# Ledger of designs, part 220: peptides against a protein of PDB entry 4PN1

Target 1, 261 residues: chain A of PDB entry 4PN1
Amino acid sequence: KIEMNFLNKPIVPDTTKVISNFLTHYLITEPVEHVEIEAKLGTLIDLETQNRFEFPVMNETILNPEFNLRTRFESDMTASEHKYLNEFLNQAFRDSQKPGRLPFAYKHTKQVDLFYETEDNSRDKIRVSKNQSDNQVLACVKKRRVADLFLYCPNDAFDIRISISDELPVSMPSGNQQPSLTRLKDRVGYVHQEIKIDLTKTTQNDPVYDTTERHELEVEFGNIADLRDRAQKAKDGMEAPLFRRVQLFMDNVRILRREHS

## One batch from the design tools (peptide; made by RFdiffusion4, then SolubleMPNN)

Design b1_p30_3_s1 (from b1_p30_3, 17 letters changed)
Fold by OpenDDE base, seed 4:
Structure b1_p30_3_s1 (fold): chain B 261 residues (1-261), chain A 30 residues (1-30)
Amino acid sequence: as target 1 above (261 residues)
Amino acid sequence: SALSKTLRELMDPEVLKLQEEMERRRRLEE
């Protein structure tokens, strides 16, 4: 009989523990009320070289946020990379529809995001999201990024930023206010086991700058209530459910970041 | 400047057909 290890018990990867602890902090310890948790694929850029950051590690590594590594994260990718990922996810979608599999759900949305300044000159802007087809208001929120966790992935096409955000529902801006910024979003969403994978093409018209287009891929926890419950259990000493959920999330992220065009 | 294709244009026609079929089936079962 072969055993898994000398304890014959599953072992949790350190990455899973670190991320789980990070999530637990903002879910339970210092709870964000309207929390959004997502991972974005992108590139850690060395501010000195303006190239991809080079760190003396050989695999996926969570960067310590206490150290200023003089990096920035760019969540953009090329159109070709984005297309490739779309094709990849389309294939995954098809395969998941086969008997014996859990199917992907697919949703295509086109929305416009209108950003408004707050009266109190707070750094946080109000975002009004509308459906492009019927101009129906989808959401009105004040989104604040609370924390980031960066993963350097030297062997993969992309690095990862895991972000904790607070999306506070707020009242609509007064009718007299003009948006300071408008963004068009074309989003294709794939949902599998309550993990949401979004491919987003964002178009921003800047009056001063040429139209900028961004291509993003984000992976989000689709069931925050469940995740919070798992985090609470973890805080209470039962960590396994949280670890399993985080592992699932990270495995999906790892699959995606390895794909190259 | 070649307008970048929308995500919809990048979608696999087979996936779109499958999604439409699934939605159709769901409606018929309701």
Scores: peptide ipSAE 0.020, ipTM 0.530, DockQ to the pose 0.010
Fold by OpenDDE base, seed 1:
Structure b1_p30_3_s1 (fold): chain B 261 residues (1-261), chain A 30 residues (1-30)
Amino acid sequence: as target 1 above (261 residues)
Amino acid sequence: SALSKTLRELMDPEVLKLQEEMERRRRLEE
């Protein structure tokens, strides 16, 4: 007979606890009404060297947000890295269709995001999202990033930013207002057990700056209501459901950040 | 668009076919 440990009880990784507490704060304690929770793959850049930062740690480490580490997070990756991840996810999709597995869902979307300045000149822009095919308005929101949690991953191809955002539905900008920024998004989305994995190629047309292209991979909690319920249970003393969900999320993130060409 | 072409080149045709089949099956079950 094999036991899990000398207590023969499950143990929760510290990373899971820290992330769970972070999420619980913005789900329950100070609840964000229209919350989006996502992890992006990217690179923590040292502002002094403009290279990937080298923290004095040997494995996945959550950085303390209370400290100014003189870093920025770049959520972009190379086209080759993005291609590799796409191929990897395609294979995972195929494998998941086999008997005895839970299948991925797949969706390909093309949208245009139009950004408008607010009347109050706030830093937050209004984003109008439209379907590229028929110009149907998909959403009109003011997205505010509420909090970030950074994971430095020295052994992996990417570092991670977990972001809490508030997507506030707002009225459409006036018809006379011109977009300050336009983004074309081509997104392939994979959903497995209500965890969304999106590969997005973004072309940004800035009236002032040159057109920029970005390649992003994001992992999102696809069922916020369920997550909020789990977080509430955690606050009430039943933490296991939340920990399991966070562990699932993070395991998916860990798989992806380890993949490289 | 250049964007669309690039992504299509990155996508696996087999995945697209499988998706179409799944969508077709779903519609038949509704």
Scores: peptide ipSAE 0.019, ipTM 0.445, DockQ to the pose 0.010; fails the geometry check
Fold by OpenDDE base, seed 2:
Structure b1_p30_3_s1 (fold): chain B 261 residues (1-261), chain A 30 residues (1-30)
Amino acid sequence: as target 1 above (261 residues)
Amino acid sequence: SALSKTLRELMDPEVLKLQEEMERRRRLEE
C-alpha cells in the first residue's frame, strides 16, 4: 500500500492558499459589494528593458503586492496567439460534449462600451454597455479596480493578473454628455463549471490615443455568491471548499497560459 | 548581492514614478 505522504492527507499548494487569502480579504474582510474577480493572461513587462520581466525564480510565482516592482502588465496578445487559443478552446468545447464529461456552454457576443465622465469629475468613468446589433443597454456601471495580484510564470507563454473590481450599477449619463471613450468588443465566451473563459477582440476609439485593437483572454469566477460563501466558511475555519474552487480556477488558468501558437 | 541589487532596482523611485504615470494613463483609458 502506498500513501501520499506521512500524514496520508492531501496537501494544499501554497499558491492556492495565497490566492484564497487574497480573495477572502475582498470577499469577506473588506468586502467589495459588487465584486468581479478575473484573471487575465498577458505579459509582465520590465520597465527598464521593455521586454518580458525576468525575475530570479524558476516557476509560477505570486509577486508581493507590497513591492513597487519595475513592471507593467500588458493584457494584450498577438492575433495568432488569440486565434490559437480560440481553436484550443473550441476543441476543448467539442471534447466536453462527449458522454461522461461536463459540457462547456458557449456564447458569442458583440457589444459596444461607451465611457462617460462622472459629474463629480472622479477618475472612475461610467461605462454603458450596449448590444451592437440592436443597441439594447446591457449594463450601466461605474467600475473601480480595487486590487491586483500578479503571477510571474517563466515557464509559460503568459503571465497572469488576478484583479478585484467593484462594478457599481449607476444611472445612465445625461443625454447631453458625449462619451470620452468607445470600445467595440467581440467576445467568445466559454463556461465550464461556472468558470467563465472569454476571448475578446477589442477595438478602442480614444480621442487622445490612437485607435487600438487588443486581443485578450480572461478567466472569471462565474458564481460570486458561491465563492463568497466558500470564503466565509474559510474564515470560519473550513478552508477546503474555498481551496477546491480556487484550485479549479487556477488549473484552468494554468492550462490556458501554457498554450501558444 | 545580486538579490539586493534587484530589490533596489525594483523599488527605484524613478521606476515608481513611471508606474504611477502608466497607471494614470490606464485609468484615463478605462
Scores: peptide ipSAE 0.016, ipTM 0.359, DockQ to the pose 0.044; fails the geometry check
Fold by OpenDDE base, seed 3:
Structure b1_p30_3_s1 (fold): chain B 261 residues (1-261), chain A 30 residues (1-30)
Amino acid sequence: as target 1 above (261 residues)
Amino acid sequence: SALSKTLRELMDPEVLKLQEEMERRRRLEE
């Protein structure tokens, strides 16, 4: 007979614990009401060198937010990398449709985001999202970034930013207000076991600057209510459900960040 | 240019077909 370890019990990776605690804080301890939790693939850039930062670690490492590491996170990738990931996810989608697998869901959306200044000159802008085809309003929110957790991934193509955001539904801006910024988003979304994986091409037209295009990949918890329930259970001493969900999320992230053209 | 392609242009036609089939099946099951 083989046992898992000398206790014959599962052990939880430290990364899972740290992330779980981070999430629990903003789900339960200081709860964000309209919470969005996502991981973006990108690059931790050293502000001094403008190159990818090099930390003295050999594997996936959560950076301590208490330290100013003089880095910025660029949530962007090349068009080629983005294409590769799209092809990869397309294949994963196909494979998941086979008997014995849990299928992906797929959705393609094109939207325009209109950003409006708030009357109180708040740092948070109102975002109105509309469907590009019919201009139907999809959402009107005030998004606030609450917290970030950065993972340096020296062995992978991308680093990770896990973000906690508050997406507060708000009333539409007055008809006399003009948007300060507009962004076009072309997004393909994959959902597997309530984990959302989105590839997004964002185009921003700036009258002063040239049109900029971004290619992003994000992984999001698709069932916040369930996650919050799991986090509550964790606070009550039953951590396993939360750990399992976080592990699933991170495994998906780990798969994706290793892929490159 | 490959760099300027929309996500739609990067999509695999087989995925689109499968999506359509899945949607069809879903509609039939409803």
Scores: peptide ipSAE 0.020, ipTM 0.499, DockQ to the pose 0.011

Design b1_p30_3_s2 (from b1_p30_3, 14 letters changed)
Fold by OpenDDE base, seed 3:
Formats: structure tokens, sequence, C-alpha cells
Structure b1_p30_3_s2 (fold): chain B 261 residues (1-261), chain A 30 residues (1-30)
């Protein structure tokens, strides 16, 4: 017989613990009411060189937010990388439909996001999302970025930003208000085991700058209520359920960040 | 809030049809 270790018990990776604690803080300790938790693939950029940062580490590592590393995170990729990931996920979708597997769900959506200034000139804008085909209002929210956790991934194509956001539902802006910004989004969404994976092409028309297109991939916890429950259990001394969910999330992220054209 | 809710949200009828087609093809190959 082979045992897992000298205790014959599972051991939790340190990354899982750190992320779990980070999530628990904003789920339970200082709870965000309308919390969104997502990981975006991108690149940690050195502000001085404008190139990808190089840290003296050899594997996936969480950067300490207490240190100002003079970096910015670019949540973008090339069109070719985005296309490759789309094809990769399509294949994963197909494979998951086979007997004995848990199937993906899939949806293709096209929406327009209209951003409005608030009356109090707050930093947070009101975002109205509409379906491009019929102009139906999908959502009206004020999104506030609460916290970020950055993972440097030297062995992979992308670095990771895990973000905690507050998406507060709000009333529609007055009919006399004009949007300050309009973004078109073409999104392909996948769901597997309540983990959401979105590939998004965003087109933005800037009056000053030329039309820019961005290609993003995000991984999101699809069941926040369950995650909050797991986090509460963790606070109560039962950490295993939370660790398992975070591990699942991170494994999906790890698969995706390794893929490139 | 649940897997079912996520499925309801992100199921595309066209993809669902494709899924069924693929399932049939796989069954025929087994």
Amino acid sequence: as target 1 above (261 residues)
Amino acid sequence: SSLLEELRKLLDPEVLELQRKLEKELEEKE
C-alpha cells in the first residue's frame, strides 16, 4: 500500500490557501454584497520598460499587494491567441459531451455596454448593458473594483489577475443623459461545474483615439452563494470544501494560461 | 447560484443541437 505522505492525509498547496484566504476576506470578513470574483488572463507589464515583468521566481507565485512593484496589468491578448483559445475551448466543449463526462454549457452573446456618469461625479460609472440584436436591457449596474490579487506565471503564456468587484444594481439613468462611453462586446461563454469561462472581443470607439479592439479571457466563479457558504465553513474551521473549489478554479485557470497559438 | 442556473443562462439552442448530434455520432462509433 502507498500512502500520500507520512500523515496519510491530503495536503493543500500554499497558493490555494492564500487565494482562499483572500476570497474569504471579501466573502465573509468584510463582505461585498454583490460580489463578482474573476480571474483574467493577461500580462504584468513593467512600467519602466513596458515589457513583461521578470520576477526572480521559477513558478506560479502570488505577488504581495503590500509592495508597489511599479507594474500594470494588461488584460489583453492577440487576436490569434484569442482565436486559439476559442478553438481549444470548443474542442473541450465537444469532448465534454461524451459519455462519462460532465458537459459544458455554451452561449454566444453580443451586447453593447453604455457607460454613464453619476450625478455626484463619483468614480464609478453606471453601466447599462443591452442586447445588440433587440436592444433589450440586460443589466444596469455600478461596478466597483474592490481588490486585486496578481499571479506571476513565468512558465506560462499569461499572468493572472484575480479581482473582487462589487456589482451594485442601480436604476436606469435618466433619458436625457448621454453615455460617456460605448463598448461593443462579442462574448463566447462556457460553463463547466459552475465555473464560467468567457472569451470576449471588445470594440471601443474613442473620439480621441482610434477604434480599439481588445481580446480578453476571464474565468469566474459561477456560484457565489455556494462559494460564500464554503468560505463561511472555512471560517468555522472546515476549510476543505473551500480549498477544493478554489483548487478547481485555479486548475481551470492554469489550463487556459498555458495555451497559446 | 447553481449549476442549473448557469446552464439556463448559457445554453445556446444551436449548440445544444450540435451536442445531441455529436452524442449520436459518438454512440455510433462505440
Scores: peptide ipSAE 0.020, ipTM 0.478, DockQ to the pose 0.012; fails the geometry check
Fold by OpenDDE base, seed 1:
Structure b1_p30_3_s2 (fold): chain B 261 residues (1-261), chain A 30 residues (1-30)
Amino acid sequence: as target 1 above (261 residues)
Amino acid sequence: SSLLEELRKLLDPEVLELQRKLEKELEEKE
C-alpha cells in the first residue's frame, strides 16, 4: 500500500491556490456581473529586447501583478502552430468519442465583429457580433478587461494570460453610426467538461494593426454560474470544489501550451 | 442540462457532419 504523502491527504498546488484566490476576488469579493474568464496562449515579450521575456525561473510561475516587469503579452501564434493545435484538438475530439470517455462537443462558427465608438467617447468600444452567413446579430456588448494574471512558462511553447473581463450587454448602435473596425472571425470551438477551447483566426483590414491575420487559442470557463458557486463555497470554507475546477482548467491549459509543431 | 448538451443541440448540420466524419475515422482506426 502506498500513500500520497506523509499526511495521506491531497495537497493543493500553490499555482491552483493563487489562481483560485484571484478568481474568487472577481467572482465573489468584488463581483463582476457579466464576467468572462479566459486564458490565452501567447508570448510575454520583453519590451527592452522585443524577444520572449527571460525570467530567472525554471518552471511555470505566476508573475506578481504589482511589479512592472516591462513586458507585453502577445496573444498570437503562427499559422503553423495554430494548424497543429487544431489537428491536435481534432484528434482529442475523436479520442474522446470512445467508450468510457467524456466526449467533446464541437462547433465551427464564422462571424463578423463590428466595433463602434461609444457616444460618451469612452475608450471601450461597442462590439456587435454577427453571423457571416445571414448577418444575424449574435451579441452586442461592451467588453472591459478588469484584470490579468500572467503565467511565465519557460519550458513550454507559450506563456499564458488569464483575464477577467466584464461583458456588458448594451443597446445596438444607432443606424447612422459606422463601425470603426471590422473583424472577420473563423472560430473552431471545442468543449469538454464545460471548459471551452477556441481556435480563432481573425482577419483585419485596419492598418492600425501590424498583422492582417491573427491566430489565437483561448480556454474559457464555460459555466460561470457553477464557478461562482464553487467560489462562494470556498469563501465559506469549503475550497475543494473550486480547487478541482481550477485544476481542471489549468491542466487543459498546460496540455495546450506544451503542444507545438 | 450541461453546457455540452446545450452546445450539441445548437450544432448545425455541417458541424454534425464533421462530427460524424471524425467519429467514423475513429472507428476505422480501432
Scores: peptide ipSAE 0.014, ipTM 0.427, DockQ to the pose 0.012
Fold by OpenDDE base, seed 4:
Structure b1_p30_3_s2 (fold): chain B 261 residues (1-261), chain A 30 residues (1-30)
Amino acid sequence: as target 1 above (261 residues)
Amino acid sequence: SSLLEELRKLLDPEVLELQRKLEKELEEKE
């Protein structure tokens, strides 16, 4: 009989622990009430060279947020990359429909996001999301970026940003207010085991700049209540459920970030 | 073309067909 190691027990990867602790902080320790947790595929760009940063590491590395590494994260990708990922996910979707597998759920949405300034001149804008087909209000939130965790992935097509956001439900802006920004968003969503994978094409009209188009892929925890429960258990000394969920999340992210045309 | 049309071009026709079938089946079960 072969054992896993000299303790014959599973070992939790350090990355899983770090991310789990990061999540626990904003789920439990300093809880964000209406938390959204997502990972976006993108590129860590060196501010000096404007190219992808080259860290002296050879594998996936979580960057220490305490250090200013003179980088920015670009969550955009090329249309070809986006298309490839779409095709890849489509195949994964098909395969998951086979007997013995847990199937993907699939949904496509087309929405418009209207951004409004707040009366208190808060940095946080009110976002009203509407369905483009019937103008039904889907959400009205004040979204604030709370924290980011960056993963440099030198061997993969993309780097990763894990973001904690607060999406506070708020009342609709007054009828006399005009949106400061409008975004058209087409999204195809794949859900597997309560992990949401979204391919999004966003069109934004800027009054100063030309229309910008973005192609994004994001992976989101689809069950925050469950995740919070797991995080609470972790704080109480039972870490395994949280670690397992984070591992699942990260494995999905890892699969996606490796894919390129 | 609309943004949605562009996005649809990225989708595999077989997946789209499967999605339609699944949606139809779901509707029939409701």
Scores: peptide ipSAE 0.013, ipTM 0.376, DockQ to the pose 0.010
Fold by OpenDDE base, seed 2:
Parts: sequence; structure tokens; C-alpha cells
Structure b1_p30_3_s2 (fold): chain B 261 residues (1-261), chain A 30 residues (1-30)
Amino acid sequence: as target 1 above (261 residues)
Amino acid sequence: SSLLEELRKLLDPEVLELQRKLEKELEEKE
């Protein structure tokens, strides 16, 4: 008989622990009320070279947030990469419909996001999201970025940004207020075990910047209540449920970031 | 352990503040 280690017990990777603690902080310790937690695929860019940063590591690593590494994160990919991921996810979707598997859910959404300045001229804008076809209001929120955690992934096509955001529901802007920015979003969404995977094409009409099309892939925790419950249990000394959920999330992210055209 | 130290740093208010500052800087650059 073979045992997995000298304790014959599962061991939790450091990455899982670090991310779990990061999440626990903003779920429990300093709780964000309307929290959104997502990972975006992208590239850590060296501000000096404007190329992908080259850290002296050989595998996936979480960057220490206490250091200013003179990097920026670009949450974008080429159209070809985005197309490849779409095809990949479509195949995964099809395969999951087979007997013995847990099926993906699929949704295609087209929406327009209108951004408005706040009365106090704060940096946080009010976002009104509408269905592109019938202009039905889907959401009106003030989104605040709370924290980011960056993963450098030298062996994969993409680096990862895990973001904590607060999406506060707010009242609609006054009728006399004009949007400062408009974005069109074409989103293909996949859901598996309450993990949301979204491929988004964003067209932004910016008066300052030329119309730019962005291609993004994001992975989001689809059940925040469950995650918060798991985080609370972890805070109380039962870490396993949280670790398992974070592991699932990260494994999905890892699969995706390895795929490219 | 180094892991525990990193975890503590991650939850340190000063580090969190630095992180927020960096985030703001990144947003301004975009």
C-alpha cells in the first residue's frame, strides 16, 4: 500500500493558504459588504521595458504586496487568444454535458455600461448597466476596487490578478447628468460548480482615447455567501472547506491560463 | 515560518494601505 506522505494526509499548497487568508480578510476581518471576487487573466508589464516582467522565479508565485515592483497589469489579450479560449471553453462545455459529469451552464449577454461622475467628484463612478437589446436596467452600482493580489506565472501564457471589489447598489443618476464613459460588453459566460468564467469583448468609446476593443477573461466566485461561510469557518479553525473552494477556483484559473493560440 | 510571515504581511494594515496606493496609481495610468 502506498501512502501520500509520511502523515498520510493531504497537504495544502502555500498558494492556497495565502489566497485563502487574503480572501478571509475581506470577507470576515474587514468585511466588504457587497464583495466581488474575481481573477483576471493578463500580463504583468515591466514599466521600464514595457514587456512582460521577468521575475527571478521559475513557477507560479504570489507577489508580495508590500513591494512596489514597478509593474502594471494589463487585463487584455489578443483576439486570437480570446477566440482560442472561447473554443476551448466551448469544448469543455460540450464535454461536461456527457453522462457522469457536472454540466456547465452557458449564457450570452450583451450590455451597455454607462459611467457617471458622483456628486462629490470622487474617483469612483456610478455604473449603470443596461441590456443592449431593450435598454432594461440590469444594475446601478458604485464599484470600488478594494484590493488586488497578483500572481506571476512564468510557465503560462498569462499572469493573474485576483481582485476584491465593493459593488454598492446606488440610485440612478439624475436625468440631467450625462455619462462620462460608455462601454459595450459582449460577454459569453460559463458556470461550473458556481465558478463563473466570462469571456468579454469590451468596446469603449472614450473621448480621450480612441475606440478600443478589449478581450478579457475573468473567473469569479459565483457564490459569495458560501465563500463567506467557508471563510468564517476558517477563521474559527476549520480551514479545509475554504481551502477546497480556493483550490477549485485556482485550478480552473490554472487550466485557463495555460491555454493560448 | 516564511509563509506565516507573508500571511501576516498580507493582512498588515500598512501593507494594505500600500496596496491601495498602488492600485490607485495603476488606475490613474490606465
Scores: peptide ipSAE 0.000, ipTM 0.220, DockQ to the pose 0.078

Design b1_p30_3_s3 (from b1_p30_3, 14 letters changed)
Fold by OpenDDE base, seed 2:
Structure b1_p30_3_s3 (fold): chain B 261 residues (1-261), chain A 30 residues (1-30)
Amino acid sequence: as target 1 above (261 residues)
Amino acid sequence: SSLSETLRSLLDPEVLKLQEELAKKLEEEE
């Protein structure tokens, strides 16, 4: 007979606990009302070397945010890497349609984001999102970055930034106001078990800066209400549902960050 | 424990401030 361990009970990895507690704080303790929770694939860059940062660790590691590590996070990848991930996800989509599996959903979206300065000169901008085909307004929000959690992944192609954002719905800017930034987004979205995976090609036009193009992959919690419920249960002493959901999310992230062309 | 210290840091207002400063420095528009 084989047992899992000397207690013969499942144990929860520290990574899962840390992330779960991080999420619980912004879901329950100091709740963000219109919370968005996503993980972006990218690279932790050492500001001194301008290369990928090298920590003295051998596996996935959550960085302690109390330390100024003199890093920046680049949420970008090459067109080749992005294409490879798209092909990989397409195959995963096809495989999930087979009997006995839970299927992916697929959506392709092209939108333009217009960013406007706020009247109070806050650092937060108003984002108006429109459909590129008919210029229909999809959303008007004031997005604020609340917190970040960085994972250094030395064995994988990408590092991870988990971000907490507040997306407050707001009224449209005045008609006389000009956007400070315009962003075109070509997004392919895959949804599996309410976890959303987006591949996005972004073209950004700034009146001050040159046009930039980015290739991004993000993983988002698609059911915040359920996640909040799980976090509340965790605060009440039942942690397992939250841990399971975080584990699912992180496993999807881990799959993606291991793939490379 | 290292875990406890990490968990505390995630809830520390100073950490939040540092993150905000970093975000500003990086000029990330999202």
Scores: peptide ipSAE 0.008, ipTM 0.240, DockQ to the pose 0.066
Fold by OpenDDE base, seed 3:
Structure b1_p30_3_s3 (fold): chain B 261 residues (1-261), chain A 30 residues (1-30)
Amino acid sequence: as target 1 above (261 residues)
Amino acid sequence: SSLSETLRSLLDPEVLKLQEELAKKLEEEE
């Protein structure tokens, strides 16, 4: 007979605990009402060198936000990498349709995001999202970035930013207002066990700057209510459900960040 | 809209076709 360890109990990785605590803070302790929690694949850039940040660690490491590392996060990848990930996810989708598996759901969306200045010239702009096909309004929100947690991943193609955002529903801007910024989004979304994986091509036209194109991959918790429930249970002393969900989320992220063309 | 017309597809036609086929398959199986 073999046991897992001298206690014969599962052990939770430290990374899972740290992330779980981070999420619990913004779900329960100082709750964000309309919370969005996502991980983006990208690169931590050293502001001094403008190259990928180098830290003296050998594995996935959560960076302490209390330290100013003089970095920025670039949530972008090459078109080739993006294509490869799309093909990879397509294969994963196909495989998940087989008997005995839990299937992916798939959705392709094209939308336009229009950003409007607020009357008070606040930092947070109003975002109106419209479907490209019929111009139907999908959402009108003010999105505020609340917190970030960065994972340096020296062995993988990408670093990770986990972000806590508040998406506050707001009324539509006045009809006489013009958008200050417009973004076109082509997004393919994969959902597995309420974890959403999105590949997004974003095109932004700026009157001052040339047209910029970005290729992003994001992983999002698709069921915030369930996650909040799990976080509450964790605060009450039952941590296992939260740890399991965070582990699932992170395993999906880990799979994706290792893939490259 | 002019903005919608300027939107380029995420991927090449071959990959897009595959995704459409996969989506259709999912709808048929549900």
Scores: peptide ipSAE 0.021, ipTM 0.435, DockQ to the pose 0.011
Fold by OpenDDE base, seed 4:
Structure b1_p30_3_s3 (fold): chain B 261 residues (1-261), chain A 30 residues (1-30)
Amino acid sequence: as target 1 above (261 residues)
Amino acid sequence: SSLSETLRSLLDPEVLKLQEELAKKLEEEE
């Protein structure tokens, strides 16, 4: 007979605990009302060297946000990398349609995001999202980045930023306001077990800056209500459901960040 | 497959151009 360990009980990785606690804080302790929780693949860049950040660790490591590491996170990848991930996810999608598997759902969205400055010149812009096909308003929100958690992944192609954002629904800007920024998004979304994986090609037209293109991959918790419920249970002493969901999320992230062209 | 075609559009420069043109038009209309 084989046992898991000398207690013969599941053990929760420390990474899972740390992330779970981080999420619980913004779900329950200081709850963000319209919370979005996503992980982006990208690169931690050392501001001094402008190269990928080097930290004296050998594996996935959550960076302590209390320390200023003089880094920036670039949530971008090459077109080749993005293509590879798309092909990879397409194959995963196909495989998941087989009997005995839980299938991916797929959604393709083309939208334009119009950003407007707020009257108070706050850093938070109003984003109006419209469907490119019919110009229907999809959302009008003021998105605020609440917190970030960075994972340095020296053995993988990408580092990870987990972000907590507040997407506050707001009224449409006045008809006299011009957008300060326009962003076109072509997004393919894969949903598996209520975890969303989005490949997004964005084109941003800034009147001041040159057009920039980005290739992004995001992993998002697709069921915030469930996650909040799990977090509440965790606060009440039942941590297992939250840990399982966080582990699932992170495993998906780990799969993706290991894939590269 | 329709899925493959749709997914390829994400990386299609032509699609990107069309999006840019659309964005410009939208800005002009506002």
Scores: peptide ipSAE 0.005, ipTM 0.326, DockQ to the pose 0.013
Fold by OpenDDE base, seed 1:
Structure b1_p30_3_s3 (fold): chain B 261 residues (1-261), chain A 30 residues (1-30)
Amino acid sequence: as target 1 above (261 residues)
Amino acid sequence: SSLSETLRSLLDPEVLKLQEELAKKLEEEE
């Protein structure tokens, strides 16, 4: 007979515990009403060198937010990397359709985001999202970033930012108001076990600056209600369901951040 | 433990404020 360890019980990695606690805070302790929880692939940049941050660790490490590391996070990748990930996910999608597997769902969306200043000149802009094909309004929201958790991944192509956001539905801006920013989004979405993986190509038209293009990959919890339930159970002393969901989420992130052209 | 310290740090009101500030800066950069 083989056992997992001398207790014959599953062991939970510290990373899972830390992330689970982070999520529990914004799901249960100080709950965000319209919460969005996502991980973005990108690069931690040292503000002094403008290169990738170097930290004296040898593996995936959650950075302690108490320390001023003088870093910024760039949620971008090259077109080549983005293309590679798209091909990788397409193959994963195809493989998941085979018997004995849980299938991916797939969706391709093209939208335009119009950003408007608020009357109170708050930092948070109103985002009106429309379908590019027919200009149908998809959403009108005020998105506020609540918290970030950064993972430095020295052995992988990308670092990770896990973000908590509040996506508040708001009324449409007045008809006389002009958008301060227009952003085109071409998004390819994959869903597996209620985890959303989105590849987004963003084109931004700035009246002053040349058109800029960004390539992003994000992984999102697709079932917030379930996650909140798991977090509540964790607060009540049953942590296993939350740990399992966070582990699933992080394993998907880990797969993706290792892929490179 | 280092884990316990990290967990406490994430729940510290000052750390939370810092994260909010950092989040705002990030939104300005993105």
Scores: peptide ipSAE 0.006, ipTM 0.231, DockQ to the pose 0.068

